# Peptides against a protein of PDB entry 8OXM, part 73

Target 1, 371 residues: chain A of PDB entry 8OXM
Amino acid sequence: FKAEFRLAGGVNLPKIIDCVGSDGKERRQLVKGRDDLRQDAVMQQVFQMCNTLLQRNTETRKRKLTICTYKVVPLSQRSGVLEWCTGTVPIGEFLVNNEDGAHKRYRPNDFSAFQCQKKMMEVQKKSFEEKYEVFMDVCQNFQPVFRYFCMEKFLDPAIWFEKRLAYTRSVATSSIVGYILGLGDRHVQNILINEQSAELVHIDLGVAFEQGKILPTPETVPFRLTRDIVDGMGITGVEGVFRRCCEKTMEVMRNSQETLLTIVEVLLYDPLFDWTMNPLKALYLQQRPEDETELHPTLNADDQECKRNLSDIDQSFNKVAERVLMRLQEKLKGVEEGTVLSVGGQVNLLIQQAIDPKNLSRLFPGWKAWV

## One batch from the design tools (peptide; aimed at target 1 P216)

Design b2_p24_5 (made by RFdiffusion4)
Pose (drawn by RFdiffusion4):
Structure b2_p24_5 (pose): chain A 334 residues (1-279, 317-371), chain P 24 residues (1-24)
Amino acid sequence: FKAEFRLAGGVNLPKIIDCVGSDGKERRQLVKGRDDLRQDAVMQQVFQMCNTLLQRNTETRKRKLTICTYKVVPLSQRSGVLEWCTGTVPIGEFLVNNEDGAHKRYRPNDFSAFQCQKKMMEVQKKSFEEKYEVFMDVCQNFQPVFRYFCMEKFLDPAIWFEKRLAYTRSVATSSIVGYILGLGDRHVQNILINEQSAELVHIDLGVAFEQGKILPTPETVPFRLTRDIVDGMGITGVEGVFRRCCEKTMEVMRNSQETLLTIVEVLLYDPLFDWTMNPFNKVAERVLMRLQEKLKGVEEGTVLSVGGQVNLLIQQAIDPKNLSRLFPGWKAWV
Amino acid sequence: SSTMEEKVEKVVEERENPPEFVHV
C-alpha cells in the first residue's frame, strides 16, 4: 500500500489510495467514507446485466453496444470502496477550463464560463421569463465546441469516425439506461470521456431513482443531451445513430424487463442508509413501481411505442424550457 | 427525514462547488 493519499474534494472528503499488487502495477482505488455505495453496487450490477443483455441480443451485438463499468465493493452500511477510472478526462475540464478551455481556445469572442456563471447566479432570484430570456441569450452567444474533440485527437479519418461512432453509441446507451434508472446528477464533473475509446463513463452515481425532484431545483430532463453532446455526435445530431441505438436499447429492455426486475428486487429486504429512518419498504416499493411503469411504457395507463418514447425523451431533453429551470451548477448551456 | 435533508444539502453544496478530478 502507498504511504500517501489524495483528496478528491467535496463535503464528504473521499480518499484516493494506490495499491501495488503482485505484478507491481499500481492500481488506484477510491474509499468513500460516510457514504453508502450499496446503491452504487446495485447500479453497477444492473449496468453489467444490461451490457450482458445487449451482448446476447444479435441486433445489438453487431452494433457493439456496451456500458462502461467500474467495480464497486461495499464495505459497510456507511462506507465502501470503488475502482478509480484511469485514462479518462472530465468533460468540463476539457470544455470550460479557465486556463485552456476548448470554448476559450476556439471562440474567444464568445462569453466566458465565468460570465455565464455570474449571469446564472444573478438570475436565480428572478422569475421564469427572465430566466428563459437569459438562457436564450447565453445560448445565442455560446456555440458548441465539443465536436472538435476527436478532431484534435484522431487525425486519421477512419479512427476519427470509429471513435465518433463509439461515442455516439455509448452516449445513446448511457442515456437510455440513466433514464430507466432515473439518474439525475449528470453535470460535467460526473461524466469522464476516455482519451482512447472516446466512450463516456459515469462515475458519481450519487443520486438516482428519480431523486432530482427531491432536490430544491428539480431535474427536468431524463439525461444529459446538451448542445455540446449533440454537436459532438455529428452533423446529423440526435437523428440517425442516436435514435436507432436508443430504440434498440429500449427494445432490449422491454424484452428483458423480467431480468431487470429480478436484478432490482434486491431491495425490500436489506434497505440501505438514508431510508426507513426517523421511526415492503415505502420508497423502495415506490421506485420499483416507477421502474416497472417506465419499463412497460404504461405510466398513467397510456401505451407508448419504443419510437414514440424515444422521440418524447429527445424532445424533453433538448427542450430549452426544461433546460432553463435546471440547476445553474448543472451547466445546461454547456 | 433528517438524513435525507442533510444529504440534499450536501448535494446542493457540491453542485455549487464541484470537486475536481485527480489525474493519474

Design b2_p24_5_s1 (made by RFdiffusion4, then SolubleMPNN; from b2_p24_5, 18 letters changed)
Fold by OpenDDE base, seed 5:
Structure b2_p24_5_s1 (fold): chain B 371 residues (1-371), chain A 24 residues (1-24)
Amino acid sequence: as target 1 above (371 residues)
Amino acid sequence: SAAQEARNKAIMENLKNPPKLIYD
């Protein structure tokens, strides 16, 4: 280990450490403190299984549809080591960094990222109508710029086009698999982009199985398909390559129903895998700047075993696990809102839900739905 | 920097002459 570390962006300020292996190779590692990395490790195994299913199908294999995975070594419930994704950057760091963000560079007359966040925080406790109006004002004065990522990195037009296609395929694959697994908390710091491949790397997988819907501000979108995410696809947006890759991914997932249900069932009943939302985790994920001053002392003190009374917990846990399995089975059958949809119909509904300004305006302001 | 100016010039060329979408 080198004595020097760098801080990565984010609330927990994870440490980037350079390690020399026994093979003499330098490897970057991310050390997260205070985070349960067991959920990340389990979800990486599920993504590897999904990649195996996608490689077996000829149509998804030809399109190179994969989810980017990383190595996770959980050390405890509050610490672990991640293989740092070398040559990746958070999409939020590229788009909305205070000094060098792409929005500031390409759209200097638009609202600042801070002004957008402030406007949405001011209406956080207001009606859905008032949130929608302010969100539309923010969107009008904060235009997407993520197209410039590939243009800055790939100067050759043929390479640029290939990388934009790789990006679009990566968004499609991760969006559909993320929806099937009920992956939440897809804010701009939890999605990395590889500067060489243009593929996405999803990190911080601690909100799964639709547990984002039971947050104090519930998640209202199936995946992140915001204006900047769409702008990175180029002029066709969600039409053509993205839609077709979503449909082909969904087809593989639906045709793998038994395998997916069996694996998720084993994981839901694994006593080492805490996937359930708890009040402290909910407060942490949706912490307000005003609440930071009050909660910092208590997060250190409550090493108290919340003596959840064991008997009432087991029955409540089993009922939640059963509901998660039932909802997963519905998704894999194409059951949406009590109606059985075709693959194309289901993918179309999910795209419409993800891009709907009414759904986006209802998200927690920290999710940054205008980016 | 000269590298940033070269990038900005290449970005502007790619914006003027976007590669034709091959509909796969």
Scores: peptide ipSAE 0.016, ipTM 0.356, DockQ to the pose 0.015
OpenDDE base, seeds 1, 2, 3, 4: peptide ipSAE 0.000, 0.000, 0.000, 0.000; ipTM 0.301, 0.308, 0.308, 0.298

Design b2_p24_5_s2 (made by RFdiffusion4, then SolubleMPNN; from b2_p24_5, 14 letters changed)
Fold by OpenDDE base, seed 5:
Structure b2_p24_5_s2 (fold): chain B 371 residues (1-371), chain A 24 residues (1-24)
Amino acid sequence: as target 1 above (371 residues)
Amino acid sequence: SKALEERNKKIVENLLNPPKLIHD
C-alpha cells in the first residue's frame, strides 16, 4: 500500500489507494465505509450465482449472457477495498462530462446537460403533467449520442459490430437480473462501461429489493433503458437482440425460482446485510440543493437509536422481508399487476414501462432520465 | 500519465459524489 491516499468526496469520504501487488502490478483500489461495501459484496455474490445459472443454460451460454462483477474485500469491520474496475468509465462521464461530454461534442446546438437538469429541477415539485411536458421539451432538444462510444473505441467495422452486440447483451442481462433483484438507483454514475469489452459494470448496489419505490421520489422504471442506453444498441434499438436476450435471461431466472428464493431469503434475514431503506439514506440519495441549506453539516451520526422497542422494529422488519420475498416470487412466476404473463409478455411489459416518457418524467432529476 | 490519473480521480470523485445537481 502506498502511504498516500486521495479523498474522493462524499459523506463516507472513500479513499483511493494505489497498491503494488506481489506480482509488481500497480492496482488502484477504492476504500469505502462499512455499510456500502457489505451491500455491494452481497449483491456481487448474487450476481455470480445468476452468472452460474446463465452458464448452465445452453441458450444463454451461446449468447455469452453474464453480469460483470468486481471483487469486494472486507479489510475490517468498518472498512473494505473495492477492486477498481480498471479500463471502465461511468456512462455519465462519457455522455455528460461538463468539459468534453459526447452530447456537447456531437450535438453542440442542443441544450447543455446543465440546462436539461435545471429545467427538470424547476418542475420537480410540480404536477405529473407539467413534468411530462418539460421532459418532452428536454428530450426534443437533447438528442442521444451513445452510439459514438463504440464508434470512437472500435475503428474496425467487424470489431465495432461485435462490441455493439456485447453491449446490447450486457444491457439485457443486467436489466432483467437487476429487475428480479429489485435493483434501484441506476443513475449514469452508477453504471460503468468497459472500454475494451463494451460490457456494463453496475456499482453502488445499496438500493435493492425494490427499496427505490419507497424513496421520497419513487422509482417508476424497472431498469435504466433511457434514450442513450437504447442508442448504444444501434438501429434496431430494443428489438431483436436486446428483446431476445431479455427473454432468455428471464426464462433462466423463472426456471431457477427455488434457488433464487432460498438465497434471497438467507440474505434478507442476515443481520449483517442492511438492505432496508432508512430516512437518512433516502435523504442522501435524493438530496435537493434547497435541502443543503437546512442539512447543517452537524449530521452528527448521533446514532439516535430511535429506541423504538426492539420488538416493534423486529416485527416491522419481518413484515417487510416477507413482502420482499412475496414480490420476488410473483416476478419469478411472471405475475405483473395481478396477471400471470408469459416470458415474452413479461419482458414486453418491462420494456414498455422502462421506455415510457411518463414513467421517465416522474423520476428524481438526479437520475437524469433524459440521458 | 498525469492526465489519466486526473481523469481517474474525477471518475472516482463522480462515482462517490455523483456531482450534485449543478446549480448555476
Scores: peptide ipSAE 0.005, ipTM 0.313, DockQ to the pose 0.040
OpenDDE base, seeds 1, 2, 3, 4: peptide ipSAE 0.000, 0.000, 0.020, 0.000; ipTM 0.289, 0.307, 0.437, 0.261; seeds 1, 3 fail the geometry check

Design b2_p24_5_s3 (made by RFdiffusion4, then SolubleMPNN; from b2_p24_5, 17 letters changed)
Fold by OpenDDE base, seed 2:
Structure b2_p24_5_s3 (fold): chain B 371 residues (1-371), chain A 24 residues (1-24)
Amino acid sequence: as target 1 above (371 residues)
Amino acid sequence: SEAQKRRNEEIVENLRNPPKLIYE
């Protein structure tokens, strides 16, 4: 370890430490002191398994479809070491940073990120119709700019095209894998982009198995496919490369049903893996002031010694676990809303659900669905 | 298949006993 440390942003002030490995390589590590990294560690293992499945299939291997992973070493229930995602930036920091965000730079006459948030917060407790109208007004006055990320970072046209393709593939793979696993809380700070690869890194994996649907403001989209996410794909948007990569990822997931069910069953019944939504976690996710700088600390499961009586927990837990497994089995069969869909039909439905402004307008304002 | 069962068991065992990241 080097004697010097840097503070990363955020309330938990994670320490960036430089470690020299036995190989003589310097590695930056993020030491989180108040985060249960166990959930992230488990989900990273699941992502590695999904990557193994994707590498076994010729069509997904040729497309280099992978979900980006980072090394997580849980040291205790309250501390862990993350491999620092060196050369990544939160998409929110690039897009909606208060001083120098891409929206302000490229669209100075649009609403500010703060104005958009304020408008959506004012209607948070209003009807779905009022939320939709205000969301459409916000969207009209806040036009997407994420196309400029690749244009700023990659000046060579051939490199730019390859990186835009890598981005689109990364969005597709992470969207479908994330949907299968029921990954939630995909706000703009929980998605990093690699400045060299243009691939996405999903962090803070604390909302999984559709537990985002039981939040006080339920999640209404299967994954983040907002206007800026789509704008980063370039002129074809969700058509062509993105759709085909989603379909090929979904084919591999559906063809791996037995393996994925076995994995998730073990995780659901692992007493060390607290995947269940609790009221304090729900409160934390949907009542925090958006400090844009924060890696949202995963609430330590242990400070929530809510001594729920073991007996009533077990029956309710088992029923939730069974429901999660049933829903996962449905997804892997292509059962959506009681109908069996083809891979193309299922992927199409998920894309339509993710881009529907009615669904997006219903999200918690902190999710920043207009970005 | 039995080969798929063994691979699933190995996957499950690797999940339950995540290989200690030996920071060698």
Scores: peptide ipSAE 0.025, ipTM 0.502, DockQ to the pose 0.023
OpenDDE base, seeds 1, 3, 4, 5: peptide ipSAE 0.021, 0.000, 0.018, 0.000; ipTM 0.509, 0.405, 0.501, 0.238

Design b2_p24_5_s4 (made by RFdiffusion4, then SolubleMPNN; from b2_p24_5, 15 letters changed)
Fold by OpenDDE base, seed 3:
Structure b2_p24_5_s4 (fold): chain B 371 residues (1-371), chain A 24 residues (1-24)
Amino acid sequence: as target 1 above (371 residues)
Amino acid sequence: SAAQKERNEKIVENLKNPPKLIYE
């Protein structure tokens, strides 16, 4: 280990440490503090299994449909080392980093990222109608620019086209698998893009099995398919390649129902895998400025009282786990709102839900649904 | 605080009875 560390941005102040391996190679490692890296490690194993299923199918293999995975070494319940993917950047860093963000560079007369955030925070406690109106005003004055990522990185037109295709496939695969697993907290800092492959790397996998719906401001979208995510696909947007890759991914997931249910069942009942939402985690994910003053003293004391009613917790836990399995089975059967949908019908519904400005306007302002 | 207690109660209630995603 080098004696020097760098701070990555974010609330947990992840430490980037440079490790010299026994092979003499420097490897950048991300040390997350307070994050349960077991959740990330478990979800990486599930993604590896999904990748195995996708590679077995001829149609998904030909399309090179994969979820990017990273190595997680859990050190404790609250600490571990992530292999930092060298040559990745958070999509939020590219899009909305202060003065150098792509929105500021390509749309200098649009609202700043700060102005957008402020407007959405001002209406956070308001009606859904007021949130929708302000969200539409923000969207009108904050136009998407993520098309420029591939244009800046890939100057050769043939390479540019291939990389835009790789991006679109990566979004499709991660969106459908993320939906099946109920992956939440898909804010712009939890999605990295590889500057060489144009593929997405999803990090911070602690909100899974639709636990994002339990948050004080519930998640209202199945995955991140915001205007910038769509703009990165180019002129066809969600049509053509993206839709077809979603359908082929969903087909493989639905045809692998028994395998996916068995894996998720083992994980839900693993006492080492704390997938359930807890009040401290919910407060951390959706912290408001009014909450900053209270979090400093209580982090040590209240961890004991939440554990004490074990018998009522166990019955409630089992009921939640059963409900998660039932909902996973419904998704894998194409059951949406009590109706059995075809793969194309289910994928269409999910795309419509993910791009609906009503759903997007209801999200927590920290999710940045206008990006 | 009272607001933290109310949020904790809401989280516990939502864990027992997870809200459906509103897609309307």
Scores: peptide ipSAE 0.016, ipTM 0.400, DockQ to the pose 0.043
OpenDDE base, seeds 1, 2, 4, 5: peptide ipSAE 0.000, 0.000, 0.000, 0.000; ipTM 0.293, 0.246, 0.294, 0.300; seed 4 fails the geometry check

Design b2_p24_6 (made by RFdiffusion4)
Pose (drawn by RFdiffusion4):
Structure b2_p24_6 (pose): chain A 334 residues (1-279, 317-371), chain P 24 residues (1-24)
Amino acid sequence: FKAEFRLAGGVNLPKIIDCVGSDGKERRQLVKGRDDLRQDAVMQQVFQMCNTLLQRNTETRKRKLTICTYKVVPLSQRSGVLEWCTGTVPIGEFLVNNEDGAHKRYRPNDFSAFQCQKKMMEVQKKSFEEKYEVFMDVCQNFQPVFRYFCMEKFLDPAIWFEKRLAYTRSVATSSIVGYILGLGDRHVQNILINEQSAELVHIDLGVAFEQGKILPTPETVPFRLTRDIVDGMGITGVEGVFRRCCEKTMEVMRNSQETLLTIVEVLLYDPLFDWTMNPFNKVAERVLMRLQEKLKGVEEGTVLSVGGQVNLLIQQAIDPKNLSRLFPGWKAWV
Amino acid sequence: EELREEQEELNEEALREALEKRLE
């Protein structure tokens, strides 16, 4: 074990450690004290199940739809450990870096990230109209730059297109699974982009199962589909590879709702922390009902096809009205 | 019924504070 450890930041102060194994290769682990990783263990298990189901289905096997997973080992009710992701860089560190940010490097005339943050802080005390107007003004003077990422890393057109296609597929699959699982904490620091495979990885998973509505600032989108992600998917935008991959993933999930419910039914017997406190679990049953409704496409008794559900999700995600009400720290304009 | 309503409010407040800590 290495004698030194680093802090990853945050109120809980997670610890980062390095271990040297028998082969001598250093492996980085993240011990997360004062936090419950049982929910993250369930998230990783359902991620692996979705990946296996996508691999089993011939339609998705050809499309090579995969979900990037990292091992999470719970150690107690209030602690645990997880595998650190190597060879990945944060999206916000690449895009909105103060020193060498992509938006500053490509578009020096556009508004800086500090100006946008100042405007968002000044406008949180305003009404809906002023928030919508400021958001539209910010979007007018802030063009997406993320499309140049593979252009700056993959000079060969074949490798560049392969990496772009893998990025688009991974974004579609992760967005579908996050909508199904109700993942809401999807700001720039929770998503890591690989420098080789160019596949997005979700690392935080801190809050899910429709927890953004509980937060003071509700989460009005099911997944992150900001201008930068759409521009980076290519000229075609959401139409094309993203829509088809979303439809295929939704079909696979509709075909395997039995396995998904079997995986998620681990609750109601060993409830995790932050629940059933302050004296057939209530919230667990509620989230199971909500997941079942999402999977069956019933909601309030209405039937919705896979294509219609995908179109509705795209419309909700790209709607500036929903993006205006989001948390300023979520970087909806980014 | 009144204490049950207060209990649901406390649970919502405690959950909200725990989620905010995770976000920070």

Design b2_p24_6_s1 (made by RFdiffusion4, then SolubleMPNN; from b2_p24_6, 12 letters changed)
Fold by OpenDDE base, seed 4:
Order: sequence, then structure tokens, then C-alpha cells
Structure b2_p24_6_s1 (fold): chain B 371 residues (1-371), chain A 24 residues (1-24)
Amino acid sequence: as target 1 above (371 residues)
Amino acid sequence: MKEEEEREKKEEEALRKALLERLA
């Protein structure tokens, strides 16, 4: 290990360290303190299993459908070492998290990211109708720009096209695998894009098995397929390559039902794997100080309403695990809203749910569903 | 591998063409 470290920022102040391997190669490592990396480590193992299933199928193998993984070594319940995803950037950083974000550069007359967040925070406790109206106003005045990521990084037209395909395939694979595992919506800082491959890397896997549905503001989308995510696919959007890659991924997942159920069952009952949502975790996910630092805390949190939705979580751990397994089995059978769908029908429903402005408008404003 | 990427490329080009023809 080198003696020097860098801070990656954030509440936990993770340390980026360089290490020299026995092979003489320098590797960056992220050392997280005060964070539980066990969930990330477990989910990386599940992703590796999903990748193995995808590699066994000829159609998914030909398309190189994979979910990107990184190495996680948990050292304790509050510390670990991650492989630093070198050559990646958070999509949120590229889009909105800096003064030179793509939205500001390409759409200087649109609302600022702060203005969008403020408008959506003002209606957070309002009706779904009011949320929808404000979300549509925000969307109208905050147009997608993520197409420019590949255009900036890949100047050669042939390379640009190949990388846009790689991006689209990566979104499709991660969306369907993420749906099966119940990862739900993903914060824009928790999706990294590889600057060389254009593939996505999902980090901070703190919400799994649809536990995002029991957050104080429940998730309403099966995966993140926001306007910028779609814009990165280019002119075809969710049609063509994305849809087909979703269908092919879903086919493999559904055909691997027994394997997936067995693995998830083992994980759900692992006493070392705390996947359940707890009040402190829910607060941390939807009241992150990093998301609040831009918004002056003028809203008196009336403490009373958050307590009621958390008391319904007092279903015995076993009933929650059984419900997760039942829902996983339904997904793998194509059961949506009590109806058995074909792979194409199921994928279509999921895409429609994920892009529906009514669903997006109901998401927690801190997760920036307009990005 | 190359053949499937070439097929997907042709299909995306065809979709792009069809979308452009709808916008014209």
C-alpha cells in the first residue's frame, strides 16, 4: 500500500488508497470506514451468479449481457475494502453534481438541478396530482442531456456507436437483474459509468428485495429508467436494442427460476446478511445530509407520520422473507398484477412503469427522478 | 460476437431510418 490516501468525500469519508499487487500492478482501493459493506459483497456475488447464467445462454452471451461487478472485502460490520472503480464517474456527477455538469453546459437556460430539487421538495407532502404537475413542469424545463456523455468521450463515429450499444445493453441487463433482485430505483450517485466501456456499475446496494417499497416515500418504479438514462441510448430510446436486451435477460432469469429462488432463499435466511429495512437505514436513505446540504432545512419535520409506516414493518422476519420469495417467484413466472405475462409483455409493463411520469413524480425528490 | 453486434447495428440503423421517416 502507498502511504498516501485521498478522500472520496461523503459522510463516511472513505479513503482511496493505491496498492501494488504481487503482479507489480497498481490498483486503487476504496477503504470505507463506518459503513457496512456486507450487503454490497453479497449482492456482488448474486450479480456474479446472474452473469454466469447470462454467459451460459447463447443469445445473452452473444450480446455480452453482463452486470458489472467490483470486488468487496468486508473487514467488519463497519469497514471494508472495495475495488475502486477506476475510470468510472457517477452519472449524477457528469449530469448535475458540478458547476460544469452536462445539464448546465448543454441546457444553460433550463432550471438548475437545485431549482428542480427545490420545486419537488416543496410538493413532497402534497397530493399525487400536485407532484405530477410540478414534475411535468420540472421535466419541461430540465431536458435530458445524457446523450452527450458518449459524444464527448467517443469522438470516432464507429466507436461512439459501439459504446452507445454497450451502454444500452448494460442498462438493459442491470435493469432486469435489478428488478429480479428488487434493487428498485437507484440514486444517480450510485450509478457509475465506465468512461472507456460505457457500461454501468451499480454501487451502494443498500436497497434490495423491494425494500425500497417500504421506505417513507415508497419507490414506484421497477428500476431507474429516467429521461437521462433513456437519452444515453440515443434516438431509439427504449425501443430496439434496449427492449430486446431486457427480453433476453428476462428469458434467462425466468428459465433459471429454481437456481435464483434457491440462492435468494439462502441469502434471505443468512443471519449475517441484514437486508431488511430498518428505521435508521430508511432515514439515512431519504434524509442524506449530502442531499440536504443544498436545501436549507426550513421544513419542520413533524416526527409523527414517519413512525406509523415503520410500525407496519413489525411483521416477523420470516413473513417478510416469505413475501420476498413469493414475489420473486411471481416475477420469475411473469406474474404482474395477478396476470401471467409473456417475457415481452412483462418487459413492456416494466418499461412502461419505469418511464411513467406519474410513477417518477411520486419518487423521493432526493433521488432526482427528473435526471 | 462481431456478427451479432453487426446485426444489432443494422437493426438499430433500420429503426433509426424508420423513426426519421416518421418525423419527415
Scores: peptide ipSAE 0.021, ipTM 0.593, DockQ to the pose 0.010
OpenDDE base, seeds 1, 2, 3, 5: peptide ipSAE 0.020, 0.020, 0.025, 0.019; ipTM 0.520, 0.494, 0.547, 0.484; seed 3 fails the geometry check

Design b2_p24_6_s2 (made by RFdiffusion4, then SolubleMPNN; from b2_p24_6, 13 letters changed)
Fold by OpenDDE base, seed 4:
Structure b2_p24_6_s2 (fold): chain B 371 residues (1-371), chain A 24 residues (1-24)
Amino acid sequence: as target 1 above (371 residues)
Amino acid sequence: KEEEEEREKAELEALRERLLRKLA
């Protein structure tokens, strides 16, 4: 290990450490000291299986539909070494970095990221109507700029086009697989973009199996498809390549129903895989930046072993697991809101839900649904 | 049909065992 480290940002201030492998190659490692890396490791394995399914199908293979995976080496339940995604940047860092974010560079007269967050936090406890109005005002004064990522990185027009296509395919694949696995909305700092491939890497997979719907501010979108995410696709937005790649991914997922159910069943009943939402995790995921300073000291003190009285928790756990499996089976059958949809109908519904400003306005302001 | 179903079951079981070995 080198003596120098970089901070990757985020709540847990993960340390990027350069290490020399036994092969003499330098590798960047992300050391997370407080995050449950086991969940990330498990979800990376699920993504590898989804990638295997996608590679078996000719239509998804031809489109190179894959979820980018990274190596996770959990050292403990709360510590581990991530093989840092070398040559990636958080989308949030590119877009809304306080010093030189793309919004500030390309839209200097728009609201600052801080102003947007402040406005949305002020209405956090207000009606859905008030949230929607403020969200629309924020969106009007904070126009998307993520199109400029590919334009800055890829100056050759042919390369630019191919990279924008790779991005669009990556968003489509991760959105549909993320929906199937119930990853929900992804915080903009937990989506990395590869600066060479333009593919997305999803990190911090602490919300799965629709557990985001039971947060204090429930998730209202099937996946992150915010205005900047769409802007990165270029002028066609969600139409054309994105939609077709979603449909082809969904076809493979639906045709792999038994496989996916078996995979998820094994994971849900793994006693070592805590996928359930707990109050502390919910607080951590939806804490205010201002509350970060006060809650950090108290979480260290009382390791009160809440001796889970095994019996009543097992029945409640089993009912939650069964409900997750039932909902997964519905998704894989195309059952949405009690109606059986075609692949195209289901994908259309999911896209509409994900881009609906009414749904986006209801999200936790900390997740920056306007970005 | 039966041979294809048995092959899919065997692939599924092998996937399940591979999952269990990776989760352990």
Scores: peptide ipSAE 0.015, ipTM 0.453, DockQ to the pose 0.020
OpenDDE base, seeds 1, 2, 3, 5: peptide ipSAE 0.011, 0.011, 0.009, 0.007; ipTM 0.447, 0.461, 0.438, 0.362

Design b2_p24_6_s3 (made by RFdiffusion4, then SolubleMPNN; from b2_p24_6, 14 letters changed)
Fold by OpenDDE base, seed 1:
Structure b2_p24_6_s3 (fold): chain B 371 residues (1-371), chain A 24 residues (1-24)
Amino acid sequence: as target 1 above (371 residues)
Amino acid sequence: KKKEEEREKKELEALRERLLRKLA
């Protein structure tokens, strides 16, 4: 191990460590502290299964629809080494890095990422109307720039076009798979982009099965489809390739209902997979910058065995697991708000929900819905 | 620590194999 480490962006400030392997090769490793790497590892297995389903279908295989996966090597219940996705960068780092972020480079007269965050934090406790108005002002003065990622990385026009298509396919696949698994909105630091393939890698999969809807600020979007995410697709935005790839992914997911239900059922009842939202995790995920000062980690290692009756915890857990399975079954049937939709109708509804500035304005400001 | 890590890795690998067998 080299003595030097870099902080990766993200909620948990993971440490990038350069390691010399037994083969004498340097490899970057991500060391996450206190993250449940079991969740990431389990979700990577689910993504591999989704990829298997997508590869079995001729239409999704021809479109090369895959969700990118990474190797998780758990080092303990609360620590592990991610085989760092070599040649990836967080989209948030590319877009809103304080020094050289694409917004600052291409839109120097727009609001800074900090100004946008401040404005949205000021209205966090306000009405939905006030949040919407401020979000629209932020959006007007913070224009999308993610189109420049592919333009900077791929100078050859034919390669540029191919990589923009790879990006669009990756967003579509990850959005629909993410919706089915209930990953919700993804923080911009938890979406990596591969600098060679233009494919997305989703990390930090601690919110699944729509548990984002029970956060102090509930999720209002089915997946992250913010203005920069759309801008990276180019001029057609969500229309054409993205929509068709979403529809074909959703078709495979719906046609694989029994398999997906069986997979998720096994995961929900796995005692090693803590997918449940707890108040501490909720507070951590939506921690305000102002609240950083008072959370002294009183490492009161009082393992107060809250011997709350194992029976009441088990009954509450089972009722949540059943609700998750029922909602997954609804999604896989195309049931949205009590109505059965076609694949095209369901995908259209999800896209409209994800791009609606009213829904985006209601998201937790820390997740930067204007990016 | 290292034994617990190897155990968890084996448990996750076993879960993966079980899930892959249900997909086959």
Scores: peptide ipSAE 0.016, ipTM 0.459, DockQ to the pose 0.024
OpenDDE base, seeds 2, 3, 4, 5: peptide ipSAE 0.012, 0.008, 0.008, 0.008; ipTM 0.465, 0.438, 0.428, 0.335

